# Ledger of designs, part 29: peptides against a protein of PDB entry 3ZN8

Target 1, 125 residues: chain A of PDB entry 3ZN8
Amino acid sequence: LEEYDKIQKKMEDVMEGKGKLTLRDVYAQIIALRKMGPLSKVLQHIPGLGIMLPTPSEDQLKIGEEKIRRWLAALNSMTYKELENPNIIDKSRMRRIAEGSGLEVEEVRELLEWYNNMNRLLKMV

## One batch from the design tools (peptide; made by RFdiffusion4, then SolubleMPNN)

Design b2_p13_3_s4 (from b2_p13_3, 7 letters changed)
Fold by OpenDDE base, seed 2:
Structure b2_p13_3_s4 (fold): chain B 125 residues (1-125), chain A 13 residues (1-13)
Amino acid sequence: as target 1 above (125 residues)
Amino acid sequence: RSALLELIAQHLR
Protein backbone atom coordinates (compact mmCIF):
# COMPACT_ATOMS: atom_id res chain seq x y z
CA LEU B 1 0.00 0.00 0.00
CA GLU B 2 2.81 2.41 0.82
CA GLU B 3 4.54 1.72 -2.47
CA TYR B 4 1.30 2.24 -4.32
CA ASP B 5 0.71 5.55 -2.59
CA LYS B 6 4.21 6.67 -3.49
CA ILE B 7 3.60 5.84 -7.13
CA GLN B 8 0.28 7.65 -7.05
CA LYS B 9 1.90 10.74 -5.60
CA LYS B 10 4.60 10.58 -8.24
CA MET B 11 1.99 10.43 -10.98
CA GLU B 12 0.19 13.39 -9.45
CA ASP B 13 3.42 15.36 -9.29
CA VAL B 14 4.10 14.62 -12.95
CA MET B 15 0.61 15.72 -13.92
CA GLU B 16 1.15 18.94 -12.01
CA GLY B 17 4.42 19.55 -13.84
CA LYS B 18 6.51 18.97 -10.69
CA GLY B 19 8.37 16.03 -12.18
CA LYS B 20 8.73 13.60 -15.04
CA LEU B 21 7.70 10.01 -15.43
CA THR B 22 10.73 7.74 -15.78
CA LEU B 23 11.11 4.08 -16.60
CA ARG B 24 12.11 3.63 -12.97
CA ASP B 25 8.64 4.85 -12.06
CA VAL B 26 7.17 2.42 -14.58
CA TYR B 27 9.19 -0.41 -13.08
CA ALA B 28 8.08 0.47 -9.56
CA GLN B 29 4.47 0.58 -10.67
CA ILE B 30 4.64 -2.81 -12.36
CA ILE B 31 6.20 -4.37 -9.27
CA ALA B 32 3.63 -2.78 -6.99
CA LEU B 33 0.79 -3.99 -9.19
CA ARG B 34 2.20 -7.51 -9.28
CA LYS B 35 2.31 -7.57 -5.51
CA MET B 36 -1.39 -6.75 -5.51
CA GLY B 37 -2.09 -9.77 -7.70
CA PRO B 38 -2.77 -10.55 -11.33
CA LEU B 39 -3.59 -7.73 -13.71
CA SER B 40 -7.26 -8.69 -13.61
CA LYS B 41 -7.43 -8.07 -9.88
CA VAL B 42 -5.53 -4.82 -10.19
CA LEU B 43 -7.94 -3.55 -12.81
CA GLN B 44 -10.85 -4.46 -10.56
CA HIS B 45 -9.43 -2.29 -7.81
CA ILE B 46 -9.21 0.77 -10.02
CA PRO B 47 -12.35 2.80 -9.32
CA GLY B 48 -14.39 3.61 -12.40
CA LEU B 49 -12.33 1.51 -14.77
CA GLY B 50 -14.80 -1.34 -14.77
CA ILE B 51 -17.48 1.09 -15.81
CA MET B 52 -15.57 2.92 -18.55
CA LEU B 53 -13.53 0.09 -20.01
CA PRO B 54 -14.90 -3.18 -21.21
CA THR B 55 -13.75 -5.98 -18.98
CA PRO B 56 -10.86 -7.51 -20.82
CA SER B 57 -11.30 -11.10 -21.82
CA GLU B 58 -9.22 -13.69 -20.03
CA ASP B 59 -7.14 -14.03 -23.18
CA GLN B 60 -6.48 -10.30 -23.30
CA LEU B 61 -5.38 -10.39 -19.68
CA LYS B 62 -2.96 -13.22 -20.41
CA ILE B 63 -1.52 -11.33 -23.35
CA GLY B 64 -1.17 -8.24 -21.19
CA GLU B 65 0.57 -10.17 -18.42
CA GLU B 66 3.02 -11.69 -20.88
CA LYS B 67 3.74 -8.26 -22.34
CA ILE B 68 4.39 -6.89 -18.85
CA ARG B 69 6.73 -9.80 -18.13
CA ARG B 70 8.68 -9.07 -21.30
CA TRP B 71 8.85 -5.36 -20.50
CA LEU B 72 10.13 -6.17 -17.02
CA ALA B 73 12.91 -8.19 -18.61
CA ALA B 74 13.81 -5.18 -20.73
CA LEU B 75 13.69 -2.83 -17.74
CA ASN B 76 15.91 -5.19 -15.74
CA SER B 77 18.46 -5.01 -18.55
CA MET B 78 18.64 -1.21 -18.49
CA THR B 79 21.18 0.83 -16.59
CA TYR B 80 20.09 3.20 -13.85
CA LYS B 81 20.96 6.11 -16.12
CA GLU B 82 18.73 4.72 -18.87
CA LEU B 83 15.85 4.13 -16.46
CA GLU B 84 16.07 7.73 -15.23
CA ASN B 85 16.64 9.22 -18.69
CA PRO B 86 15.09 6.96 -21.32
CA ASN B 87 15.76 9.57 -24.01
CA ILE B 88 19.45 8.54 -24.03
CA ILE B 89 18.52 5.08 -25.30
CA ASP B 90 19.80 5.01 -28.87
CA LYS B 91 19.87 2.13 -31.34
CA SER B 92 23.03 0.68 -29.79
CA ARG B 93 21.54 0.75 -26.30
CA MET B 94 18.28 -0.76 -27.59
CA ARG B 95 20.20 -3.67 -29.13
CA ARG B 96 22.12 -4.25 -25.90
CA ILE B 97 18.91 -4.18 -23.86
CA ALA B 98 17.21 -6.53 -26.30
CA GLU B 99 20.10 -8.99 -26.18
CA GLY B 100 20.31 -8.83 -22.40
CA SER B 101 16.58 -9.41 -22.00
CA GLY B 102 16.14 -12.02 -24.72
CA LEU B 103 13.77 -9.73 -26.62
CA GLU B 104 13.64 -8.41 -30.13
CA VAL B 105 14.78 -4.83 -30.65
CA GLU B 106 11.26 -4.06 -31.84
CA GLU B 107 9.88 -5.05 -28.44
CA VAL B 108 12.26 -2.67 -26.69
CA ARG B 109 11.23 0.03 -29.14
CA GLU B 110 7.60 -0.70 -28.37
CA LEU B 111 8.24 -0.21 -24.65
CA LEU B 112 9.98 3.10 -25.31
CA GLU B 113 7.20 4.26 -27.60
CA TRP B 114 4.66 3.34 -24.97
CA TYR B 115 6.64 5.29 -22.38
CA ASN B 116 6.90 8.33 -24.63
CA ASN B 117 3.18 8.24 -25.38
CA MET B 118 2.38 7.93 -21.69
CA ASN B 119 4.66 10.82 -20.79
CA ARG B 120 2.98 12.98 -23.42
CA LEU B 121 -0.44 12.01 -22.14
CA LEU B 122 0.51 12.89 -18.57
CA LYS B 123 1.67 16.32 -19.62
CA MET B 124 -1.62 16.95 -21.39
CA VAL B 125 -3.80 16.05 -18.43
CA ARG A 1 -3.75 0.14 -25.97
CA SER A 2 -1.44 -2.04 -23.92
CA ALA A 3 -2.85 -3.24 -20.62
CA LEU A 4 -0.09 -1.33 -18.90
CA LEU A 5 -1.04 1.86 -20.71
CA GLU A 6 -4.60 1.43 -19.59
CA LEU A 7 -3.51 0.87 -16.01
CA ILE A 8 -1.40 3.99 -15.98
CA ALA A 9 -4.08 6.03 -17.71
CA GLN A 10 -6.54 4.95 -15.06
CA HIS A 11 -4.13 5.72 -12.27
CA LEU A 12 -3.87 9.22 -13.64
CA ARG A 13 -7.61 9.79 -13.58
Scores: peptide ipSAE 0.028, ipTM 0.599, DockQ to the pose 0.133; fails the geometry check
Fold by OpenDDE base, seed 5:
Structure b2_p13_3_s4 (fold): chain B 125 residues (1-125), chain A 13 residues (1-13)
Amino acid sequence: as target 1 above (125 residues)
Amino acid sequence: RSALLELIAQHLR
């Protein structure tokens, strides 16, 4: 619960323009979700939302879990400077991260694109 | 769009 509250506060700060979402924040969110379960299950406990949110199938949960494991491997292969400032990750850094994590370069690029899209979304809200 | 992105988008709505 404490980790979850910290992540929520960070997201609020970013939405208000008081901070920047980093890959360290992403890492913390992934770890929190693994401990508490999928965010969808957490949201289902909120009165009125559980009826409106689709329940993922067991197969969808397994696919999601594998994707999360792969992203954690990529994050664990990044330097602290890269986690704090993902914009410094060039093609050379991306290749190193991919090789260190056993992933394809395209998978690392997908994570970075997701991060960039998330930052844009949070600033638009 | 990743499942994680969709979950966060739903949470922000």
Scores: peptide ipSAE 0.026, ipTM 0.590, DockQ to the pose 0.127
Fold by OpenDDE base, seed 3:
Structure b2_p13_3_s4 (fold): chain B 125 residues (1-125), chain A 13 residues (1-13)
Amino acid sequence: as target 1 above (125 residues)
Amino acid sequence: RSALLELIAQHLR
């Protein structure tokens, strides 16, 4: 709960233009959410989400959980500098991260794209 | 509201 509150405060600061969301923040949030249990349980704790977004099928939730596990492997293979400044991750770094995590380079690219989309979303809210 | 969860939901669509 304490970790979650810290993450929320960080997100609020970013939304107010007082900070930058990093992959370290993403990592912390993923870990905090996983402590709550499977994605199905996590989504149930988000008020209004079920109203604004279609409820994922059980199969989609399983796919999502596997994707999160794979992204955690990628994040664990990044340097602290990369976690703090994801924009420095070039093709060479992506390949290293992919090899170190047992992922395809495309999966690392997808994580970075996801991060960029999230950062844009936070700036819009 | 978690932006991460919103983005996860969007990615799963």
Scores: peptide ipSAE 0.034, ipTM 0.609, DockQ to the pose 0.366
Fold by OpenDDE base, seed 4:
Structure b2_p13_3_s4 (fold): chain B 125 residues (1-125), chain A 13 residues (1-13)
Amino acid sequence: as target 1 above (125 residues)
Amino acid sequence: RSALLELIAQHLR
């Protein structure tokens, strides 16, 4: 719970322009959420999400869980410098991360794209 | 170079 509060505060700080979201923050968030149990249980504990999102099917939950697992593998294959500053991840680094995590390069690219989109969104709030 | 050695070298960056 304390770690979750730290993550929330970080998100608030980013929204206020007091910092940037890093992949380290993303990693911490995923880990904190996973401690709450399966994705289905996690989603139940996010206030307002049930109002904004339709209840995922069992298959969608499985897909989401697998995606999280894959992203964690990618994150675990990144260096501290890459986690703190994902913008340094070039094609060579991306390939290394993919190989180290057992993922396709496209999956690593997808994670980075998601991160970039999330950061852009947070800066707009 | 072995793929493994190259991978290790890349992780040291």
Scores: peptide ipSAE 0.016, ipTM 0.490, DockQ to the pose 0.022

Design b2_p13_4_s1 (from b2_p13_4, 7 letters changed)
Fold by OpenDDE base, seed 4:
Structure b2_p13_4_s1 (fold): chain B 125 residues (1-125), chain A 13 residues (1-13)
Amino acid sequence: as target 1 above (125 residues)
Amino acid sequence: SRRQLILQLFLSR
């Protein structure tokens, strides 16, 4: 819980223009969420989400959990420098990460695109 | 809430 609150505070600081969100922050957040249990249990701990979002089907939860697992594999295959500054990840680095994680290059690209989109959205809120 | 938005961003995929 304390680790989760630290990560939440980091994200709030980024929303306020204080610092930047890194893939290290993403990694820490995913680990903190996974410590709460399966994605189904994590969703149950989100007040109002069950009211605003249709309860994901069991299949959607499995897909989400698999996606998180794949992204963790990619993150575990990144160097410290890449985690701290994902913008340095070129095609060569992306291919190395994919090979090291057992993922397709497109899956690594998707993670980076998600990160970039999220980081942009956080700065606009 | 900011918390809900943050959680949605992480859980939306």
Scores: peptide ipSAE 0.104, ipTM 0.649, DockQ to the pose 0.376
Fold by OpenDDE base, seed 5:
Structure b2_p13_4_s1 (fold): chain B 125 residues (1-125), chain A 13 residues (1-13)
Amino acid sequence: as target 1 above (125 residues)
Amino acid sequence: SRRQLILQLFLSR
């Protein structure tokens, strides 16, 4: 719970133009959420989310949980320097991360693209 | 709330 609140505060700071969300922060958030139980239980504990987001089917929740597990494998294969500054991840690093995590290079690219889009969205709010 | 908006952005894929 304390780790979750620290990450939320950091996301708020990024929205105010203070600092940058890193993949280390993303990793810590995923771990904090997983300690609350399955993704279905985590989503139920978010007030108002069910009003603005369609309630995912059980199959969509399973797909989401598998995607999170695959992204955690990629994050676990990154160096501390890569987690802190994902912009240093070139094609060679991306291939190493993919091989180390048992993922396709395209899946690692998708994680990095999602991260970049997330940082862009947080700065627009 | 700002917290809810951040969570929606994080979980919206």
Scores: peptide ipSAE 0.078, ipTM 0.616, DockQ to the pose 0.319
Fold by OpenDDE base, seed 3:
Structure b2_p13_4_s1 (fold): chain B 125 residues (1-125), chain A 13 residues (1-13)
Amino acid sequence: as target 1 above (125 residues)
Amino acid sequence: SRRQLILQLFLSR
């Protein structure tokens, strides 16, 4: 609970322009959420989410959990410098991360694209 | 709340 609250506070600070979201922050958040239980249980604990977002089917939740596991493998294959500053990840680094994680380069690219989109969205809120 | 919005952004995909 304390780790989760610390990560949330950091995310709030980032939304206020007091920092930047890094892949290390993403990693920490994913780990914290997984410690709280399956993604299905986490969603049930979010007040109003079921009103604002369509409730994912059980199959959609399983697909999402598998995607998160694959992304964690990629994140675990990144260097500390890459996690703190994902913008340094070039084609060579991306290939190394893919090979080290047992993923396709396209899956690593998708993670980075998701991160870039997320960081953009957080700055607009 | 900002907290709910952050959670929605992480979980909405």
Scores: peptide ipSAE 0.069, ipTM 0.610, DockQ to the pose 0.360
Fold by OpenDDE base, seed 2:
Structure b2_p13_4_s1 (fold): chain B 125 residues (1-125), chain A 13 residues (1-13)
Amino acid sequence: as target 1 above (125 residues)
Amino acid sequence: SRRQLILQLFLSR
């Protein structure tokens, strides 16, 4: 709970234009969510989400959970400098991360694209 | 709430 609240506060600070969400924050959030239980249980505990979002099928939840596991493997293969400053990750670094995590380069690219989109969205709110 | 929005952003993808 304490780790989750710290990450939430950091995300709020980023929304206020204070600081930057990093892949370290993403990593910490994924770990915090995994400690809370399966993604299905996390979604059920979000007030109003069950009314506004179609509840993913059990199969979609499994696919999402597998994707999160792959992203954790990629994050575990990143250096501290890359986690703090993902914008330094070039094609050579992406390939190294992919090789180190047993993933395709495209999967690492997808994680970075998701991160970049998340940061853009947080700055717009 | 800001919390719900952050959660939606994190979980909607």
Scores: peptide ipSAE 0.076, ipTM 0.618, DockQ to the pose 0.363

Design b2_p13_4_s2 (from b2_p13_4, 5 letters changed)
Fold by OpenDDE base, seed 2:
Structure b2_p13_4_s2 (fold): chain B 125 residues (1-125), chain A 13 residues (1-13)
Amino acid sequence: as target 1 above (125 residues)
Amino acid sequence: KRKTLILELFLSK
């Protein structure tokens, strides 16, 4: 609960223009969600999501869990400086992260693209 | 994609 509240506060601060969403924040969120249990249980705790989205199939949950594991591997292969300032991640760093995590470079790129999109979205709210 | 969506929804709140 405490970690969840910290993450919520961080998101609020970013939406208010008081800071920046970092990959460290993303990592903390993923870990907090994992402590709540399987993705299926996490989804049940998001208000309104059950109304907006159909209940995911078992296969969809499995795919989601795999994506989480892959992103965690990438995040665990980043330096503290990269987690705090993802914009410094160039092609060389991206390749290193991919190699260290056992992922394709394209998967690391996908994570970074998602992060950039999320950070833009939060600034628009 | 779905976790990405969950994080997106969670962060967009």
Scores: peptide ipSAE 0.080, ipTM 0.666, DockQ to the pose 0.154
Fold by OpenDDE base, seed 4:
Structure b2_p13_4_s2 (fold): chain B 125 residues (1-125), chain A 13 residues (1-13)
Amino acid sequence: as target 1 above (125 residues)
Amino acid sequence: KRKTLILELFLSK
């Protein structure tokens, strides 16, 4: 609960223009969510999500869990500097991260693209 | 796509 509150505060701060979301923050969020259990349990704790999103099929949950696992592998293969400033991740770094995590470079690129899109979205709020 | 959305929704809260 304390970790969750810290994450929420960080998100609020970013929305207020106080700081930036980093991949370290993303990592912390994923870990906090994983402590709540499987993605199915996590979804149950998100108010309104069960109303807005059809209950994901078991297959969709499995795909979700696998994607989270892959992203965690990528994040665990990043340096502290990369986690704090993902913009420094060039093609060479992406390849290293992919190789270290057992992922395709495209999967690492997808994570970074998602992060960039998220940061843009949060700055618009 | 939906999982990215869930993370996006979580990160947006």
Scores: peptide ipSAE 0.082, ipTM 0.668, DockQ to the pose 0.130; fails the geometry check
Fold by OpenDDE base, seed 5:
Structure b2_p13_4_s2 (fold): chain B 125 residues (1-125), chain A 13 residues (1-13)
Amino acid sequence: as target 1 above (125 residues)
Amino acid sequence: KRKTLILELFLSK
C-alpha cells in the first residue's frame, strides 16, 4: 500500500510537469500491483474500472497475465541506466534485452513504444 | 495488450 501511494504521487507529479516517468517507475507499479494477487484481483482494486470495462473472461485474464510476465522479463533484462533513461536504448541494446529476456525484438520495441506514448499522454492530461 | 490499456487508464486518472 505504501509503495502504491508513492507511485501514485509520482504519477501526479509527472502530470503536473514535475519530473519524468521512467521504466523504473513502471516496473515498481507492476510489482506493487502484483502484490495484490493475479490480474483478476488487481482489476478489482481499480476504482471505476468495473463500470468502464466489461468483466474479462478467464482466457483474457490468462493472456493479460502472460503479457505482464513478458514485460517484467524485458524490464529485468535492462540496466539501471536504461530503466532511468529509456531513450538511450538503441538497436544494439534492444537486441541484448530481447535475447536476455527470451523475447522477440519486436516485443521489446512494443514496450518502449508504449512507454513513449504513455509519457506523451501524461503530459497532455 | 489489455494490461497496457489498464495502465494507461490508471495513469490518466
Scores: peptide ipSAE 0.071, ipTM 0.658, DockQ to the pose 0.130
Fold by OpenDDE base, seed 3:
Structure b2_p13_4_s2 (fold): chain B 125 residues (1-125), chain A 13 residues (1-13)
Amino acid sequence: as target 1 above (125 residues)
Amino acid sequence: KRKTLILELFLSK
């Protein structure tokens, strides 16, 4: 519960322009959510999500879980400096992360693109 | 709503 409150506060701070969301924050959130169990169980504990999003199929949940696992592998292969400041991740770093995580470079690029898009969206809210 | 935004964004992509 305390971990969730910290993550929530961080997210609120970012939305209010009081901070920057880092990949460390993303990592912490994923880990905290996973402590609640499978993605299906996590989604059940989110009030209002069922109103905004249709109940995912079992296949969609499996795809989501796989994506989480792959992104965690990438995040686990990043240095602390990269997690705190993803903007330093150049092509060489991205390739290293991909190789270290057993992912394609494109998958690491996708994660970084998602992160950048998310930060842009959070600043607009 | 705010509590779930990161997860929602994660799942939406």
Scores: peptide ipSAE 0.090, ipTM 0.667, DockQ to the pose 0.493

Design b2_p13_4_s3 (from b2_p13_4, 6 letters changed)
Fold by OpenDDE base, seed 4:
Structure b2_p13_4_s3 (fold): chain B 125 residues (1-125), chain A 13 residues (1-13)
Amino acid sequence: as target 1 above (125 residues)
Amino acid sequence: ERRSLILRLFYER
């Protein structure tokens, strides 16, 4: 509960223009969600999701779980400076992160693109 | 010579 409240407050602060979303914040969120159990259990605890989205198939849950695992591997392969300032991640850094995480460079790029899109959306609210 | 991944991680951290 305390970790979840910290995450919500951080997102609220970012929406209010207080600070920025970092990949460290993303990491903390993923870990907090993972502590609630498998992705299937996490999704069951989101009110209204079952009304807005069809219940994901077991195969979709496995794909989502694998994606989270891969993103965690990428995040764990980043430096503290990269986690705090993802904009410093150039092609050389992306390749290093990919090599360290056992991912393709494109998967690291996808994570960074997702982060950039999320950070833009949060600043527009 | 390409520095090892470990050395790069240590230097860039």
Scores: peptide ipSAE 0.024, ipTM 0.620, DockQ to the pose 0.021
Fold by OpenDDE base, seed 1:
Structure b2_p13_4_s3 (fold): chain B 125 residues (1-125), chain A 13 residues (1-13)
Amino acid sequence: as target 1 above (125 residues)
Amino acid sequence: ERRSLILRLFYER
């Protein structure tokens, strides 16, 4: 409960322009969601999501869970400086992260692109 | 000598 409240407050602070979303914040969110159970159970507990989004198929949930697992491997292969400032991640750092996590460089790039898009979206609200 | 990838990760952290 206390971890969830900290994550919500951080998200609110970012939306209000009082902070920046980091990959450390993303990591904390993913871990908190996983503590609630499988992605299927997590989505069922998000109020309004079942009304606004079609219920994902079991296959889509499995793909999503695997993507989260792979992203956690990438995040665990990052330095503290990279987690706080993802913009410092150059091609050499991406390759290192990929090699350390057993991922393709393209998957690390996809995570960074997703992060950048999310951080932009939160600043527009 | 190329420091191992693991050692590099620890030093850059």
Scores: peptide ipSAE 0.023, ipTM 0.618, DockQ to the pose 0.022
Fold by OpenDDE base, seed 3:
Structure b2_p13_4_s3 (fold): chain B 125 residues (1-125), chain A 13 residues (1-13)
Amino acid sequence: as target 1 above (125 residues)
Amino acid sequence: ERRSLILRLFYER
């Protein structure tokens, strides 16, 4: 519960313009969500999302969980400097992260694109 | 001596 409250407060601070969402914050969120159980149960606890999203099939949940595991491998292959400042991750850094995590460069790029999109959305609210 | 890129990445962690 205390870890979740810290994550929410950090998200509120970012929406208020007090700071930046980092990949370290993303890592903390993914770990907190995994501690809450299967992704299906976590989505049910998000107010408003559980009513509007069709319950994902078991196969879609497995695909989502595998994608999260791959993203965690990428995050675990990043430096603290990269986690705090993802904007420094160039093509050379992406290749290193991919090689270190056993992923394709495209999968690392997808994670970074997702992060950039999320960080833009949070600044618009 | 050029510290191994791997060791540098571990220290930047």
Scores: peptide ipSAE 0.025, ipTM 0.628, DockQ to the pose 0.021; fails the geometry check
Fold by OpenDDE base, seed 5:
Structure b2_p13_4_s3 (fold): chain B 125 residues (1-125), chain A 13 residues (1-13)
Amino acid sequence: as target 1 above (125 residues)
Amino acid sequence: ERRSLILRLFYER
């Protein structure tokens, strides 16, 4: 609960222009979500993040969980500088992260695109 | 030569 409240406060601070969402913040969120139990319970608390349609099937939940596990592997392969400032991640860094995580470059690109879209949305509120 | 992933991590940190 305390970790969740810190994440919400960080999102509020970013919306108010008092901070920037980083991939470190994303990492902390994913870890907190995994500690809270089944993804089904967590998804009810994240309306509008577009990660899942309302009422996903059990199979869609499993697919989403696998995707999150892959994103964690990518995040674990990033440097601290990359986590704090994802904008420095060029094609060379992206390839390194993919190789280090055992992922396709496209999967790393998808994570970064998701992050960029999320950070844009938070600044428009 | 594929520079060792470890060496790349050192130069990019």
Scores: peptide ipSAE 0.038, ipTM 0.614, DockQ to the pose 0.022

Design b2_p13_4_s4 (from b2_p13_4, 9 letters changed)
Fold by OpenDDE base, seed 2:
Structure b2_p13_4_s4 (fold): chain B 125 residues (1-125), chain A 13 residues (1-13)
Amino acid sequence: as target 1 above (125 residues)
Amino acid sequence: SKRSLILEMFYSL
């Protein structure tokens, strides 16, 4: 709970323009949430989910769990410098990360694109 | 309300 609260505070700071969301922050949040149990249980703790999103099917939850597992593999294959400054990840680094994680380069690119979109979204709030 | 990175990950699926 303590680690989760720290991560949420970090997100709030980023939304207020007081800092930058990094992949280290993403990694920390995923790990903290995984301690709460499977994705289904995690989603139940997100306020307003039932209003904004229909309850995911069992198949959707399975896909979500698999995606999280893959992204964790990618994150675990990154250096500290890459996690703190994902913008340094060029095509060469991306290929190394993909090979180290057993993923396709496109999957690593998808994670980075998501991260970039998330940073933009948080700054817009 | 606070946004969750996990929620946004789910939207990207």
Scores: peptide ipSAE 0.157, ipTM 0.723, DockQ to the pose 0.428
Fold by OpenDDE base, seed 3:
Structure b2_p13_4_s4 (fold): chain B 125 residues (1-125), chain A 13 residues (1-13)
Amino acid sequence: as target 1 above (125 residues)
Amino acid sequence: SKRSLILEMFYSL
């Protein structure tokens, strides 16, 4: 829980323009949250979620859990430099990451695109 | 507002 709170604080700092969300931050959060159990249990710990968002179906939870697992594989295949500065990840690096993680290059690209969009979104809030 | 990164990821799927 303490680790989760620290990571959330980091995200808040990014939202306030006091930092940059890195893939290391993403990785750390995923790991911390997974220690709490499966995605379903993690979601139950988010205050107000049941009020603001519909409860996901079991199938949706499975899809989400699988996506997290796949993204973790990609993240585990990245170097420290790549995690800290994902902008350095070129086509060659993406291919290496994909091969190392057992993913398609497009899946790695999807993760990076999500990350870029997330960073942009957080800075706009 | 405070959001969970994991939550945002999940609903972005």
Scores: peptide ipSAE 0.154, ipTM 0.718, DockQ to the pose 0.406
Fold by OpenDDE base, seed 5:
Structure b2_p13_4_s4 (fold): chain B 125 residues (1-125), chain A 13 residues (1-13)
Amino acid sequence: as target 1 above (125 residues)
Amino acid sequence: SKRSLILEMFYSL
């Protein structure tokens, strides 16, 4: 609970232009939320979700759970330096991460693109 | 709005 609150404050700082979201922050939040159980349990703890999103089907929850598992594998294959500064991840690093995580290079690229888009979104919100 | 990263991940699926 304490770690979750720290991560939320970090996100608020980024939205206010007081910091930058890193993949370490992403990793920490996923791990903290995973303590609540599977994705279905996690989603139930997000305030206002029932109003913002339709209730996911069981199949959608399974797809989401698999995506989280795969992204965690990628994150676990990154160095501390890469997690703190994802912009240093070049083609060679991306290939290493993919091989280490059992993912396709395109899946690692997807995670990095999501991260970049997320940072941009948080600055606009 | 203050959104969870997990929520945003879900939107991206």
Scores: peptide ipSAE 0.158, ipTM 0.724, DockQ to the pose 0.428
Fold by OpenDDE base, seed 1:
Structure b2_p13_4_s4 (fold): chain B 125 residues (1-125), chain A 13 residues (1-13)
Amino acid sequence: as target 1 above (125 residues)
Amino acid sequence: SKRSLILEMFYSL
């Protein structure tokens, strides 16, 4: 819980323009949340979810869980420098990450695109 | 508004 709070504070700082969201931050939060159990259990611990989001179907939960699993594989295949600064990930690095994680290069690209979009979104929220 | 990353993930998926 303490680690989770630190991660949340980091994200709040990013949202307030006091920092940069990195893939290390993404990884850390996912891992912290995973300690609460599977995605279905994690969602139960998120304040305001029932108000802000429709309750996911079982199929949606399965898809979400698989996506998280695949992205964690990619993140686990990244170097510290890549996690801290994803912008250095070029085509060669993406291919290496994909091969190491058992993903397609397009899936790694999707993660990076998501990260970039998320970083922009958080600064706007 | 303050949101968790996981919430934002669901918005983006």
Scores: peptide ipSAE 0.154, ipTM 0.725, DockQ to the pose 0.416

Design b2_p13_5_s1 (from b2_p13_5, 8 letters changed)
Fold by OpenDDE base, seed 1:
Structure b2_p13_5_s1 (fold): chain B 125 residues (1-125), chain A 13 residues (1-13)
Amino acid sequence: as target 1 above (125 residues)
Amino acid sequence: SSELLKLIADFLR
């Protein structure tokens, strides 16, 4: 899991204020984790994650896996500039991303809102 | 999604 360790270190640097979390970082993290298999297996292999989170139901895992797949489609439809600086994504860019990924514009907006929430959380740590 | 948010939040903590 060399890639996982690299991403972990980068995330630690971000948490220490040595960087900013971008959608590129999010993308890389998701990809690294997914190499371990389905979300259920990913959760099993991350120490401590199962201790603080209740064991998700099979339905919750399925929903989570589908959400990851959909968001990855959106991320794959973004430009490098957008991934690096998501705040430049306006309505026109959102529509393009949605169309390119086969998602609703609202789903792209949801991803961006989630990202903004994550950045807010990181600033509080 | 709460699951993905939780996953990443726990990873970053």
Scores: peptide ipSAE 0.109, ipTM 0.682, DockQ to the pose 0.131
Fold by OpenDDE base, seed 3:
Structure b2_p13_5_s1 (fold): chain B 125 residues (1-125), chain A 13 residues (1-13)
Amino acid sequence: as target 1 above (125 residues)
Amino acid sequence: SSELLKLIADFLR
């Protein structure tokens, strides 16, 4: 609980600049999106997205909502240091996170892989 | 933040 409060305070006070993405930033954005309601509503509020990307089907939105929920569980099981520097997450940390979140290790690995790919892509834009 | 949101949306699709 104390660590959670520290994470929340840091997210409120300090956000990283464009091109530098941490899992803290991912967490903050997911939480912000969740406050806007269901994924379907969230996507409608993203400027230009409807023009650049095809509209997801209802089934895709449902899958996306479930994925977000699972990833939030994983993120909530990470330490602040892990959120700030995901590269420190080794096999032992990954297993701990999986067990703490009720996820498979492979799902945690998937999140980290997604993060790495996204961070690389952001550097190219 | 807008780019992050686009990437998230793209992944979830």
Scores: peptide ipSAE 0.103, ipTM 0.674, DockQ to the pose 0.446
Fold by OpenDDE base, seed 2:
Parts: structure tokens; sequence; C-alpha cells
Structure b2_p13_5_s1 (fold): chain B 125 residues (1-125), chain A 13 residues (1-13)
């Protein structure tokens, strides 16, 4: 709970324009959330005006767990510098990360695109 | 979007 609270506070600071969201922050949050249990339980513990998510089916939970595993593999294959400053990740770095994580380059690109979109949204708040 | 993406998006709100 203490680690989760620290991450939550950092995310709040980012939302307030006091910080920058990095992939390190994303990684830390995923790890903290996984310590709380299954994804469905984690979603229930997220306070605030959340997305009304329908109750996931067992199959949806399995898909979600596999996706989390894949994202973590990508993140674990990044250097500290890349995690802190994802904008330095060029095509060569993406390919290295993909190879190191056993993912397709497109999956790494999708992660980065998602991250960029999230950062843009945070800057607009 | 993946459940992970939804989770992260929800947390960032």
Amino acid sequence: as target 1 above (125 residues)
Amino acid sequence: SSELLKLIADFLR
C-alpha cells in the first residue's frame, strides 16, 4: 500500500503539471498494482471517477494478464535512459527492445504510441 | 484498448 500510495502521489503530481510521466512510472505502477492481486481486484481499488469498466469475463482477464506480461517484457528490455526519456527510442532501439522481449516491433511501437498519447492528454489537463 | 491500457488510463484520471 505504501508503494502504491507513493506512485499514486507521483501520478497526481503529473496530472497537476508538476511532473512528467515516464515509462519508468508506468512500469512501477504496473508492478505495484500486480501486488494488489488480480486485475479485476486492482480495478476495484482504483479510487475516483474511473472508466465504467464492465465486469471482465474470465477470458478477458486472461487476455489482460497476457497483455500485461508482454508490456512488462518490453519495459524490462528498455534501458534506464529509455524508460526515463522514451522519446530517444528510435527504430534501432525499438527493434532491440522487440528482440529482447520476444515481441514484434509493432507491439513496441504501440506501447510508445500509447505512452505519447497519454502524455499529450496529461499536458492538456 | 487492452485492459492494461484501460487500467493505466483510469489511474491517470
Scores: peptide ipSAE 0.109, ipTM 0.681, DockQ to the pose 0.152
Fold by OpenDDE base, seed 4:
Structure b2_p13_5_s1 (fold): chain B 125 residues (1-125), chain A 13 residues (1-13)
Amino acid sequence: as target 1 above (125 residues)
Amino acid sequence: SSELLKLIADFLR
């Protein structure tokens, strides 16, 4: 819980424009959530999510769990420098990450694109 | 992947 609270505070700081969101921050947040158990349990503990999102089916939960696993594999295959500064991830790094994680390069690209979009939004706050 | 990304985005807001 203490670690989770630290991560939450970091996220708040980022949202207030006091910090920059990195993939390390994202990774830490995912890990914190995973400690709460399966995705189904995690979703139950996210305030407001049940209001904004329909209750996922069992199949959707399974897909979600698999996606979490895959994204964590990608993140685990990144170096500390890459997690801190994803913009340094060139084609060679992206391929290495994909190979190391057992993902397609396109999946790694999608993650990075999402991160970039997220950071753009956060910079406007 | 989009669903997970949306989940993360929602949590980060």
Scores: peptide ipSAE 0.122, ipTM 0.697, DockQ to the pose 0.150; fails the geometry check

